# Designs tried in a protein design run: peptides against a protein of PDB entry 5EFW. Part 88

Target 1, 141 residues: chain A of PDB entry 5EFW
Amino acid sequence: TTLERIEKNFVITDPRLPDNPIIFASDSFLQLTEYSREEILGRNARFLQGPETDRATVRKIRDAIDNQTEVTVQLINYTKSGKKFWNLFHLQPMRDQKGDVQYFIGVQLDGTEHVRDAAEREGVMLIKKTAENIDEAAKEL

## One batch from the design tools (peptide; made by RFdiffusion4, then SolubleMPNN)

Design b1_p22_2_s2 (from b1_p22_2, 15 letters changed)
Fold by OpenDDE base, seed 1:
Structure b1_p22_2_s2 (fold): chain B 141 residues (1-141), chain A 22 residues (1-22)
Amino acid sequence: as target 1 above (141 residues)
Amino acid sequence: SMAELERAREAARKFLEKVKSL
């Protein structure tokens, strides 16, 4: 199968380009967000944010990008049609053989409500594992 | 923008060549 057809919501971004744009998106991500691939490639993922998106949470994401670290958060996102969803979101850097950051992996788990406790831990485990699978596969090439 | 899309497409091609076996 192709990377795009992996049945997980994820994007790849390029922090070496201005404003860390999306350079790759899974089919599932497009279905979730209601955007076409052409509508999102080349854009920063902030188009998913809206009025009820917590600004402090957004700052945590920005800090992780700037510091080249991983982060896991939950935030309100919006589809193209304006429908709200809770996004359990994980991002982490993809590094080359020299240890330099080349890309970021962003993985999204959507829900109608904020998740806590065991449900949150399960979701976090899933999205982190997804990110690691993508990263490891890229390193093996 | 079209310029942003072109930059992203170029980056995507480079990435896909790296991970084409996925």
Scores: peptide ipSAE 0.221, ipTM 0.798, DockQ to the pose 0.529
Fold by OpenDDE base, seed 3:
Structure b1_p22_2_s2 (fold): chain B 141 residues (1-141), chain A 22 residues (1-22)
Amino acid sequence: as target 1 above (141 residues)
Amino acid sequence: SMAELERAREAARKFLEKVKSL
């Protein structure tokens, strides 16, 4: 199975390019967000944000990118058609052998509601494990 | 800028080509 066909919602971004654009998106991510690959490649992922997206949560994501660290949050995102969904989102850097950040991996677990307690913990474990799997696969590049 | 967007899209295209073999 090719990387793009992994049945998980994820993107890879390149912080070495202006505005940390999406350079790769899974088919599942495209399906979730209702965008074509051509519409999102080369763009910053902020197009998923909208009126009800918590700005403090967005700042946590931005801080993680700036500091080259991982973060896990839940936030409201919007599809192309304007449909809201709760995104349990995990972001982590992909580093080379020298320890330098090459890319960021963003994994999304979508839902109709904000998840709490055991469901949240399970979701976090899932998206973190997914990110690690993607990291291992992408290191072959 | 439009030029920066085009550069990013080209980089994205090249990356996609690399990952197709994975």
Scores: peptide ipSAE 0.203, ipTM 0.777, DockQ to the pose 0.748
Fold by OpenDDE base, seed 5:
Structure b1_p22_2_s2 (fold): chain B 141 residues (1-141), chain A 22 residues (1-22)
Amino acid sequence: as target 1 above (141 residues)
Amino acid sequence: SMAELERAREAARKFLEKVKSL
């Protein structure tokens, strides 16, 4: 199946372009966020942030991008209509055979509440596994 | 900028075409 049809919330971004824009988004991500693909492509993913998004958590994401590392956090995001949701978010670099970063993969697990303990561990495991699957599928690009 | 947005959208299009070619 086509990569965008994977039934997970994810985006791929290109850090080699100005402001690390989204270059790919899954159908599920569009449904979650209530944006069209045209509205999303070419933009930095910060449009999901809003008044209650923790700025320290956002800085962790920025630091991971700048340092070309992975990160897993929970943060408040907003849909196009302004609905808040808790985003258990995992980001990791997609590297080539030389170890150079080509893209970033961002995976989102949505929820109505901040999750802890077993639920958080389960969610983290799921989104990390999803990111690895996407990495494998897109590696030939 | 608008020019940067257009370049990013073009890159996105090219990426999608690569995905479809797999």
Scores: peptide ipSAE 0.233, ipTM 0.805, DockQ to the pose 0.796
Fold by OpenDDE base, seed 4:
Order: C-alpha cells, then sequence, then structure tokens
Structure b1_p22_2_s2 (fold): chain B 141 residues (1-141), chain A 22 residues (1-22)
C-alpha cells in the first residue's frame, strides 16, 4: 500500500487490543529491524528491547500509552540479528473525530550513536513531522 | 495468548484493507 511504502520507519499500534499490538508497519521499519511483517503484526513492539535498553525510558513509553499522551525518547533497540541501534523514538496517539484514541503512531529514527544538541533537535522535528504526516494520511481510518 | 495474537493479526488485516486506497 501507499502507507506501507512511506520511506520512514514507523508502526501503528492498537491500544484497544490486548497488549497494544502492532497492526501496521512500514517497509522501512521491517528493513531496519530485520523482521518480516508476519513476525511483527499482532505483537507488542517490546521485541525491539534488549539487555542495554534503559528500563526507565521504557517506562516513559508505557506511561505515555497508559495516559494517552505523546512522548519522545532515545533508547537502545535491537534488530532481529541482535544489532544494537540508537532509536530516537516518537509516539503519539491517533484520535478519531470524537477525540478518542484509536491508535498510536510510533516513529523511529535510527542511528549508531546517541544524538544530542542540534542533531537531536533536528531528529525530533523530523520524527514529529513524520508522525503528523502519517496521522493526516490515515485520518480517514 | 495465541488467541489474542490471532485476533490482533485479524485486526491488522482489516486495518490494511482500510488503508489500501490511501
Amino acid sequence: as target 1 above (141 residues)
Amino acid sequence: SMAELERAREAARKFLEKVKSL
């Protein structure tokens, strides 16, 4: 689909289902993480976490989901093969016309290093803009 | 559970159908 082929790393999850599973993933996300679509659909995105993933940062993500708010963090994630990468991650709720949360949009900017200062600001702007674009594109859902 | 996984995958399928024209 056109949405799948957006050249950004993103997933859409459904918090109305048990454990907020991934219900959509971009091709880029699959390439980044080295998983097939079949392997990740229906799963919670925590499979990206590993030994060096900061648990406090993970808790921030969980809290944002529970509170139906947006969050932006950087954390260590792992590909299927076990390769570590720094994930500048943005998550935001996707709301319907009534204002109720239907989905979450998760956008990932990958890198070999933790980003700071201007690079971080630029990355944050990029992933937030990406999330808004996805929200707009999928708003009719 | 396995049942929950299958339900989620079905939801994913339905979602994909909705976005086909996007």
Scores: peptide ipSAE 0.239, ipTM 0.807, DockQ to the pose 0.809

Design b1_p22_2_s3 (from b1_p22_2, 13 letters changed)
Fold by OpenDDE base, seed 2:
Structure b1_p22_2_s3 (fold): chain B 141 residues (1-141), chain A 22 residues (1-22)
Amino acid sequence: as target 1 above (141 residues)
Amino acid sequence: MEKELEEARKRAEEFIEKIKSL
């Protein structure tokens, strides 16, 4: 399928369900996070957070969901084995033809360190472009 | 909460099947 061909770290969540659970995860995302598909489907993505995850950054994500807006942040996430990584994360709503939010698209760019300046701008461009590609593909559903 | 999670998982599975049909 078109979505399966997107070799990027991403999830699709359903804000119409309690706690905005993950309803789709790319193979790359599963590999990155070290979870099986069965372990994460139906769960809120907050399981990636841990002790060093900045709570203020998490609140920005929460606010974006509540306000049905996009957001781009960098935060520390944890794999199943407890490995920390810096996640350049982009979240945006997927809207239907009437403009109503149906899903959220979350795209992750992993790194060993926080990125700034040109590297950050480049990463942001990449994950936003990826999100748009996913949006177009998922609208075929 | 357990029931809600199970329902969410079920919807997720249905969504995945829909994606696979593309």
Scores: peptide ipSAE 0.140, ipTM 0.728, DockQ to the pose 0.846
Fold by OpenDDE base, seed 1:
Structure b1_p22_2_s3 (fold): chain B 141 residues (1-141), chain A 22 residues (1-22)
Amino acid sequence: as target 1 above (141 residues)
Amino acid sequence: MEKELEEARKRAEEFIEKIKSL
């Protein structure tokens, strides 16, 4: 199925720490971005941005974090080697039993092109579903 | 900050096995 094919590219960040650093990264995320775990843990995910990354889109991500809301955007990201890719990115807060934000879940779907129409809708559905699955799995522990 | 980060990493690692199986 389509869900079976999606790479589980995701990170968990901790907004309770300075600069909302990555505290967990999936193996697929490391493979996609060409970074080691040691290189990215403890860092803000902005290292994926580069010259062609739309600053307005970055601001939408920042606003979502500040407002503790979810957001879905497409933006240019860069691998460690400098390779550009389109990142269909979904971010959502993970809340505790009291409703307080504990973490953010970031899910990435990579592509060579900006996805549109049916492909975009499908991608959005996939990354949102992935984020929900991660959230549910975390809450069950 | 490093101590807090390490504690956060440890918390996240508790989810690894279950999350990776999704």
Scores: peptide ipSAE 0.109, ipTM 0.714, DockQ to the pose 0.296
Fold by OpenDDE base, seed 4:
Structure b1_p22_2_s3 (fold): chain B 141 residues (1-141), chain A 22 residues (1-22)
Amino acid sequence: as target 1 above (141 residues)
Amino acid sequence: MEKELEEARKRAEEFIEKIKSL
């Protein structure tokens, strides 16, 4: 499928289901996070958070979901084995033909450090472009 | 809560199968 051909770290979540669970995860996302698809489908993505994850940044993500808006942040996430990584994360709603929020698209760019300046701008452009590509592919559903 | 999670997982699986059909 078009969605399966997108070789980027991303998930699709369904805010109309209990606790906004992940309903799709790319192979790259599974490789990054070290989880199987079975382990994460149907779960809220908060399992990636840990002790050093900034709670204020998490609140920004939650606020974006509650307000049905997009957000771009950097936060510390953890793999299944407990490895920390910096997640340059972009989230945006996917809307149906009526303009109602149907899903959220979350795109992750991983790194060992917090990216700044030109590197951050480049990363943001990349993950936003990826989100748009996913949105286009998901509209085929 | 566990029941709701299981139901969500089931719906997710159904969605995945739909995606694979594209």
Scores: peptide ipSAE 0.164, ipTM 0.745, DockQ to the pose 0.768
Fold by OpenDDE base, seed 5:
Structure b1_p22_2_s3 (fold): chain B 141 residues (1-141), chain A 22 residues (1-22)
Amino acid sequence: as target 1 above (141 residues)
Amino acid sequence: MEKELEEARKRAEEFIEKIKSL
């Protein structure tokens, strides 16, 4: 499929369903997080959070969802086996022709360490561009 | 409210099926 050809870590969530569950996950995302598709679909993405995840950063994500805005942050996430990784994360709403939020697109760039300076700017540019590509691909459905 | 949730579920299912068909 068009969306399946996007070889990036991403999910699509539905804020119109209870607790904004994941309704689509890329193969790369499943590999990164060590979950099967069956384990992921229908769940809120908070299962990636753990003891060292910054709660203030999580609040920024929650606020963006509630306010139907985009956000870009870095936070510690955990795989199914408990491995920590730094997630450079971008979230943005997918809107319909009326301007109403239909879905959210979440894009993840994983790394061993927190990124700064030019590396951070490059990563942000990449995940934002990826989100736009997903938005365009989803509009073809 | 129950009707709205059912409609949202239906939209999600239809979206997934469309993705699978591409």
Scores: peptide ipSAE 0.075, ipTM 0.664, DockQ to the pose 0.391

Design b1_p22_2_s4 (from b1_p22_2, 13 letters changed)
Fold by OpenDDE base, seed 4:
Structure b1_p22_2_s4 (fold): chain B 141 residues (1-141), chain A 22 residues (1-22)
Amino acid sequence: as target 1 above (141 residues)
Amino acid sequence: SEAELKLARERAEEFIKKIEEL
């Protein structure tokens, strides 16, 4: 599929379904998180969180979803095997022709440490551009 | 809840299939 050919870590979620489940995950995302597609489709993405995940940052994500806005944060996430990684995460709503939110696009850039300054700006630019590309591809549906 | 997530998964199946067909 067009979406699967995007070689970036991303998911699409459906806020119109109970608990905003993942409805699509890229191959790269599966490789990053060490989950199979079957394990995560239909689930809320909170399974990536763990003991060292900052709850205030999680709240920012929740608030963005509730308010139907975009957000960019960095937070600790965990793979299936329990490995920690820093997730530079961008989330934005995907809107229909009427302007109503139908999905969310979540893009992840992984690293071993929190990124700052120029590296952070570059990462943010990348994941935002990726989200736009996904939005365009997803609208082919 | 797990029951709610199960329902969400089932409700998303048709859309997932559509994505897989792209």
Scores: peptide ipSAE 0.110, ipTM 0.712, DockQ to the pose 0.626
Fold by OpenDDE base, seed 1:
Structure b1_p22_2_s4 (fold): chain B 141 residues (1-141), chain A 22 residues (1-22)
Amino acid sequence: as target 1 above (141 residues)
Amino acid sequence: SEAELKLARERAEEFIKKIEEL
């Protein structure tokens, strides 16, 4: 399918369901996080957070969801085995023709360190472009 | 709740099915 052809780390969530659960996860996302699809579908993505995840950054994500806006942040996430990684994360709403939010698209770029300067700009450009590609693909649903 | 989680998973499965039909 069109969505399955996007070989990036991403999830789609449904804010119209309780606790904004993941309704789709890419194969790359599963590989990155070391979870099976069965373990994460229907769950809120907060399971990626851990002891060193900055709570203020998490709040920015929550605010974006509540306000139905996009956000780009970097935060520490954890794999199932407890491995830490820096996640350059972009989230944006997917809207219908009426402008109502139907889903959220979350794109993850993993790294061993907090990225800055040119590397950050490049990463942001990449994950935003990926989100737009997913949005276009999902319009076919 | 467990009931809500079950419902969410069912909806997720339906969504995946729609994607797979593309």
Scores: peptide ipSAE 0.284, ipTM 0.831, DockQ to the pose 0.835
Fold by OpenDDE base, seed 5:
Structure b1_p22_2_s4 (fold): chain B 141 residues (1-141), chain A 22 residues (1-22)
Amino acid sequence: as target 1 above (141 residues)
Amino acid sequence: SEAELKLARERAEEFIKKIEEL
């Protein structure tokens, strides 16, 4: 699938289904997280969280979903093997022409360290642009 | 629940098929 081969870490979730499960994941996301597609599809993305994941940051993500808005945060995530990484994460709704939310797009930029200042700004720009590109590509759905 | 997971996976498969048709 052309969308799967986009060389960025991203997922698409369906908030109209119970627990907002992942319905699509890029190849890069699978490589990053060390999961297979079968292990991920149909699950809520919270499986990436672990002991050092900040609960307040997780609440920001949950609030954005509930309020059908976008959010950008950094949080600790874990691979299948238990490796920790800093995830610069951007989430935004995908809306139809009527303005109703159909899906969410989640984009991840991984790093070994928390990023600040110029590096953070650059990362935010990148993941937001990526989300917009994905939104455009999937708009025909 | 397992039932919800099954439904989500089915919808995921449908979504993938839809993308492939584009």
Scores: peptide ipSAE 0.288, ipTM 0.840, DockQ to the pose 0.820
Fold by OpenDDE base, seed 3:
Structure b1_p22_2_s4 (fold): chain B 141 residues (1-141), chain A 22 residues (1-22)
Amino acid sequence: as target 1 above (141 residues)
Amino acid sequence: SEAELKLARERAEEFIKKIEEL
């Protein structure tokens, strides 16, 4: 499928369902997080959070969802085995022709450390471009 | 709730099915 051809870490969530659950996850995302598809489908993505995840950053994500806006942040996430990674994360709504939000696209760029300056800008460009590619691919749905 | 989770999973399955048709 078109979406399967996107070899990046991403999920699609459905804000029209209770607690905005994941309804699609890329193979790369599953590999990164060490979860099976069955383990994550139907769940809110907060299972990636852990002790060192900054709560203020999480609130920014929540606010973006509530306000149906995009956001780009960096936060500590955890794999199933408990391994920490820095997640340069971009979230944006997927809208229909009328402008109504149907889904959210979440794109993750993982790293061992918090990125800054040029590295951050490059990462942001990458994940935003990825999100746009996903949006285009999903328009056929 | 379990009912909400079931609905979410069903919706996910429907979505995946649609994606597989692309």
Scores: peptide ipSAE 0.086, ipTM 0.703, DockQ to the pose 0.853

Design b1_p22_3_s1 (from b1_p22_3, 11 letters changed)
Fold by OpenDDE base, seed 3:
Structure b1_p22_3_s1 (fold): chain B 141 residues (1-141), chain A 22 residues (1-22)
Amino acid sequence: as target 1 above (141 residues)
Amino acid sequence: TAEEAIEEGRRRALERAAAELA
């Protein structure tokens, strides 16, 4: 479908459902994480976390969801096969015309290393812009 | 599961809406 074919790693979650499950995942995200769409839909994205995932960083994500705010962090995530990757992750709420949160957009930039300085700034800019593009594409529905 | 069915329904609705924009 149109959204699935966007060549970026992203998911859309529904905070109005129990445990904020993934309701949409891009093809790129599936490729990155090595999961099928059937394995992902209806699940909270925490299945990407593992032993080396920093819990304080996870708490920042949780706080952002609870407070209905955006957040950008880097954290260790794991593929289905157990491969670690650094996830430069941006999350932001998708709001309706009234301003109420209807979904969250999560965008992932993967890497083998933790990115810093200019590379981090560039990555942040990219994933934020991607999230805005997705928001615009989805809101027009 | 019921949860998955709901999510799938919402996803399909979103996809249909997106298709109308194309």
Scores: peptide ipSAE 0.164, ipTM 0.732, DockQ to the pose 0.064; fails the geometry check
Fold by OpenDDE base, seed 5:
Parts: structure tokens; sequence; C-alpha cells
Structure b1_p22_3_s1 (fold): chain B 141 residues (1-141), chain A 22 residues (1-22)
């Protein structure tokens, strides 16, 4: 579909359902993580976490969801086959016309290293812009 | 399940919204 073919790594989750499951995943996200769409839909995104995922960073994500705010972090994630990658991750709420949160948008930029300085700033700008584009595309929901 | 159906419905709604903007 059109939304699935957006050439960025992203998911949309539904905090109004139990455990905030993924309700949408882009083709690129599936390719990155090595999962099928059927394996991912309806699941909380925590399956990407593993032994070396920093729990303090995960807590920042959880706090952002609970407080209905945005957050940008870098954390270790794992593919289905167990390969580690650094995920520059941005999460933000998608709000309705009344300002109530309907969904969360999660955008992932994968890399082999923890990025710093200019590279980090560029990545953050990219994933934030991507999230805004997705928000605009879905605003008619 | 009903939950899965809701999730699928929301996914389809997102797809429709994207298609309208394309």
Amino acid sequence: as target 1 above (141 residues)
Amino acid sequence: TAEEAIEEGRRRALERAAAELA
C-alpha cells in the first residue's frame, strides 16, 4: 500500500489497545528487523530489545509514552536473527483535532555505531521530519 | 480476535488516509 511503501523505517502503535501494540509497519522496517508483517502486527515493539539494550533508555521511552510526550534516544536493537544495530529512535504522539493522543509514531534510523555531534544532529532532524510527514499523512483518521 | 480486528481496521484507515494524500 502507499503508506507501507514510504521508504523510511517506522511503525505506528495504538496506546488505546492493551500494551500499545504495533498496528502499522513500513516495508523498510520489516526489512531492517527481518520480521514479516504478520509476526509484528499486534505486538509491543519490545521484541526488538535484547541483552545489551540499555534499560535506562528503555525507561525513557516508556516514560514518554506514559506521559504522552515525544522522545529521541539511541539504543541497541536486535533483528530476528539476533544481529545488533544502533537505533536512533524518535517517538511522538499523533493527536486528534481535540488534542487527544490517538497513536504513537516511531521512526528508526539504523546504524553500526552510536552517532554523535553533527551526524547525530542530522539523524535527529531526519527522523523528526519523517515523523511529521507521517503525522500529516494520517491526519484524516 | 476483536482486538486484532480493531488493529487491522486502524491500519487500513491509515492506508486510506495516505492514499488520499498521494
Scores: peptide ipSAE 0.167, ipTM 0.732, DockQ to the pose 0.061
Fold by OpenDDE base, seed 1:
Structure b1_p22_3_s1 (fold): chain B 141 residues (1-141), chain A 22 residues (1-22)
Amino acid sequence: as target 1 above (141 residues)
Amino acid sequence: TAEEAIEEGRRRALERAAAELA
């Protein structure tokens, strides 16, 4: 579909369902994480976490969801085969016409290293812009 | 399950909205 073919790593989650499951995943996200769509849909994204994932960073994500705010962090995630990657991750709420949160948009920029300075700023701009594009594409929902 | 059906329905709705705006 149109959203699935966006050549960026992203998911859409539904906080109104138990445990905020993934309800949409891009093709690129599936390729990155090595999971099938069937394996992903209906699950909380925590399956990407592993031994070296920083718990304080995960708490920042949880706080953003609970407070219905956006957040940008870097954390270690794992593919299905167990390969580690650094995830520059942006999360933001998707709101309806009344201003109520309907979904969350999660955008992932993968890398082998924790990025800093100019590289980090560029990555943040990219994933935030991607999230806005997804939000705009779904505005008629 | 009922939950899966709801999730799939929401996914399809998002896809339709995106297609209409493309």
Scores: peptide ipSAE 0.163, ipTM 0.728, DockQ to the pose 0.062
Fold by OpenDDE base, seed 2:
Structure b1_p22_3_s1 (fold): chain B 141 residues (1-141), chain A 22 residues (1-22)
Amino acid sequence: as target 1 above (141 residues)
Amino acid sequence: TAEEAIEEGRRRALERAAAELA
C-alpha cells in the first residue's frame, strides 16, 4: 500500500487495545528489525528491547504513552537475529478532530553508534518531520 | 476480538493515508 511504501522506519500503534499493539508497520521497519509483518502485528513493540536496553529510557516511553505526550529518546534495540543497534526513536500521539488520541506514531532512525551534537539534532529533526508527515497522511479527508 | 480490532484499525489507517498521498 501507499503508506507501507513510505521509505522510513515507522509503526502505528493503537492505545485503545490491550497493551498498545502495533497495527501498522512500514516495509523499512520490517527490513530493519528482520521481522515479518505477521510476526509483529498485534504485539507491543517491546520485543525490540534486550539486555542492554536502558530501563530508564523505556520508562520515558511508557510515561509518554500514559500521559499522551510526545517523546524523543535513543535506546539500544535488537533485531530478530539479536543484532544490537542504536535507535533514535520519536513517539507522538495521533489525535482526532476532537483532540482525542486515536493512535501513536513511532519513528525509528537506526545507527551503530549513540549519536550526539549536530548529528543527533539532525536525526531528531528528520524523525519528527517524518512523524508529522505520517500524521497528516493518516487524517481523514 | 482483539485481532479483528487490530486488523480493522490497520485497514482504516491505510485507507486514510492512501487517500491523502494519492
Scores: peptide ipSAE 0.104, ipTM 0.707, DockQ to the pose 0.091

Design b1_p22_3_s3 (from b1_p22_3, 9 letters changed)
Fold by OpenDDE base, seed 2:
Structure b1_p22_3_s3 (fold): chain B 141 residues (1-141), chain A 22 residues (1-22)
Amino acid sequence: as target 1 above (141 residues)
Amino acid sequence: TAEEAIEEGRRRALEREREREE
């Protein structure tokens, strides 16, 4: 399908289910995080957080979910092996034809480093564009 | 398909929820 052909790091979560679990993960995301699909599906993405993950940034994500808005942040995440990486993360709601939120799309920038200034702006544009592509692809389902 | 994958994900989410409730 078009969705599975998007070769970017992303997940789709279902806020209509308890704790907004991941219901879809791209192959690239699995590779990035070092988890299997079975380990990820049905879980809240918070398992990527760890000791050095900024709690205020996490709260921004939570607020965006609660308010059904988009957010773009950078935060420390951890792979299954415990490797830290900077995650430039974009989250946005996916709405149905009626305008109701049915999913959230989470996109992670390629790479593991903190990006700033022009690089950050470029990365943000990229992950937002990716999110829109995912949104379009997912709406075809 | 992606549709099937999403459905499977939803199924697994519900299964995990059940497991947590047990």
Scores: peptide ipSAE 0.621, ipTM 0.912, DockQ to the pose 0.858
Fold by OpenDDE base, seed 3:
Structure b1_p22_3_s3 (fold): chain B 141 residues (1-141), chain A 22 residues (1-22)
Amino acid sequence: as target 1 above (141 residues)
Amino acid sequence: TAEEAIEEGRRRALEREREREE
């Protein structure tokens, strides 16, 4: 399927299930976070957060889920081994033909460094475009 | 397939929810 061939860091979550769990994770995402697919599937993505993750930024993500809107943020996440990385993250809803939210698409920039200014703007454009590609691929299912 | 993978994810989510309720 086209979805499986997208070589980017991303997950798909299901807000229609309790606690909006991850129901799909790309291979790149698994590599980035150092978790197995078994460890990730069915869990809320909050396990990537840790002591230095900014709570205000997390609240922005939560608000976007609750309001069924998109959001783009940069926050500290942690790998399974405890390594910190900066995650430029974009989240957006995937809607059906009726306009109802079916899933959320979460895309993470390939890099692990904090990005600023022009580099951040470029990264945002990239992950947003990736999210649109995922949306199109998922709708073909 | 991607459809099968998504279904697996949904299944795992429901299993985890059941385990949390116990």
Scores: peptide ipSAE 0.626, ipTM 0.914, DockQ to the pose 0.875
Fold by OpenDDE base, seed 4:
Structure b1_p22_3_s3 (fold): chain B 141 residues (1-141), chain A 22 residues (1-22)
Amino acid sequence: as target 1 above (141 residues)
Amino acid sequence: TAEEAIEEGRRRALEREREREE
């Protein structure tokens, strides 16, 4: 399928399961976060958060999930080894033919640095485009 | 396949939930 050929940092989560767990993770995402696939499948993505993760930003993500809307934020996340990185993150729902949300798509920008201004805008465009590609690929399953 | 991978993820999620309930 086209989905596994998308060479970007992304996950797919299932809000129809308890606690909206990760059910798919790209190889790049695993490399970014330093986790194995076995370690993260079936878990809520909050394990990436840590002491310096802004709680208000986390609330924005939660609100988007609850309201079944998209959101784009930048927040501190942590790798398995405890390294901090800035995560420019885009989340959007994937809907079925009926319009019901079946999954969420989470995309993380390449790189780990905080981005601003034009670089941020460019990054946002990229991760949103990636999310749309994932949405299209996943619907082919 | 991607479909198999997603199914594996769902399976893992359900297993983890079961383990938390035990």
Scores: peptide ipSAE 0.619, ipTM 0.911, DockQ to the pose 0.868
Fold by OpenDDE base, seed 5:
Structure b1_p22_3_s3 (fold): chain B 141 residues (1-141), chain A 22 residues (1-22)
Amino acid sequence: as target 1 above (141 residues)
Amino acid sequence: TAEEAIEEGRRRALEREREREE
């Protein structure tokens, strides 16, 4: 399907279910995080957080979900094996024709390094564009 | 299909919730 053809790191979550669980994950996301699909489906994405994850940044994500808005941040996440990586992350709501939020789209930039300046701006543009592509693909379902 | 994958995710979410309630 069109959604499955998007070769980027992303998840779709369902805020209408308890604790906004992941209901879809791309193959690239599974590879990045070292989890199987069975291990992550139905779980909240907070399992990627760890000791060095900035709490203020996590709060920005939570606030965006609660307020049903988009947000772009960069934070430390951890793979299943415990490896740290910098996650340039974009989250935005997917709305239906009535304007109600159906899902959230979360996109992670390829790579594990902290990005700055022009590289960060370029990465932000890329993950935002990817989120829009996912939004359009999901509407075809 | 993507539809089936999303349905699987939703099913797993509800299953996990049920397990937590038991």
Scores: peptide ipSAE 0.614, ipTM 0.910, DockQ to the pose 0.871

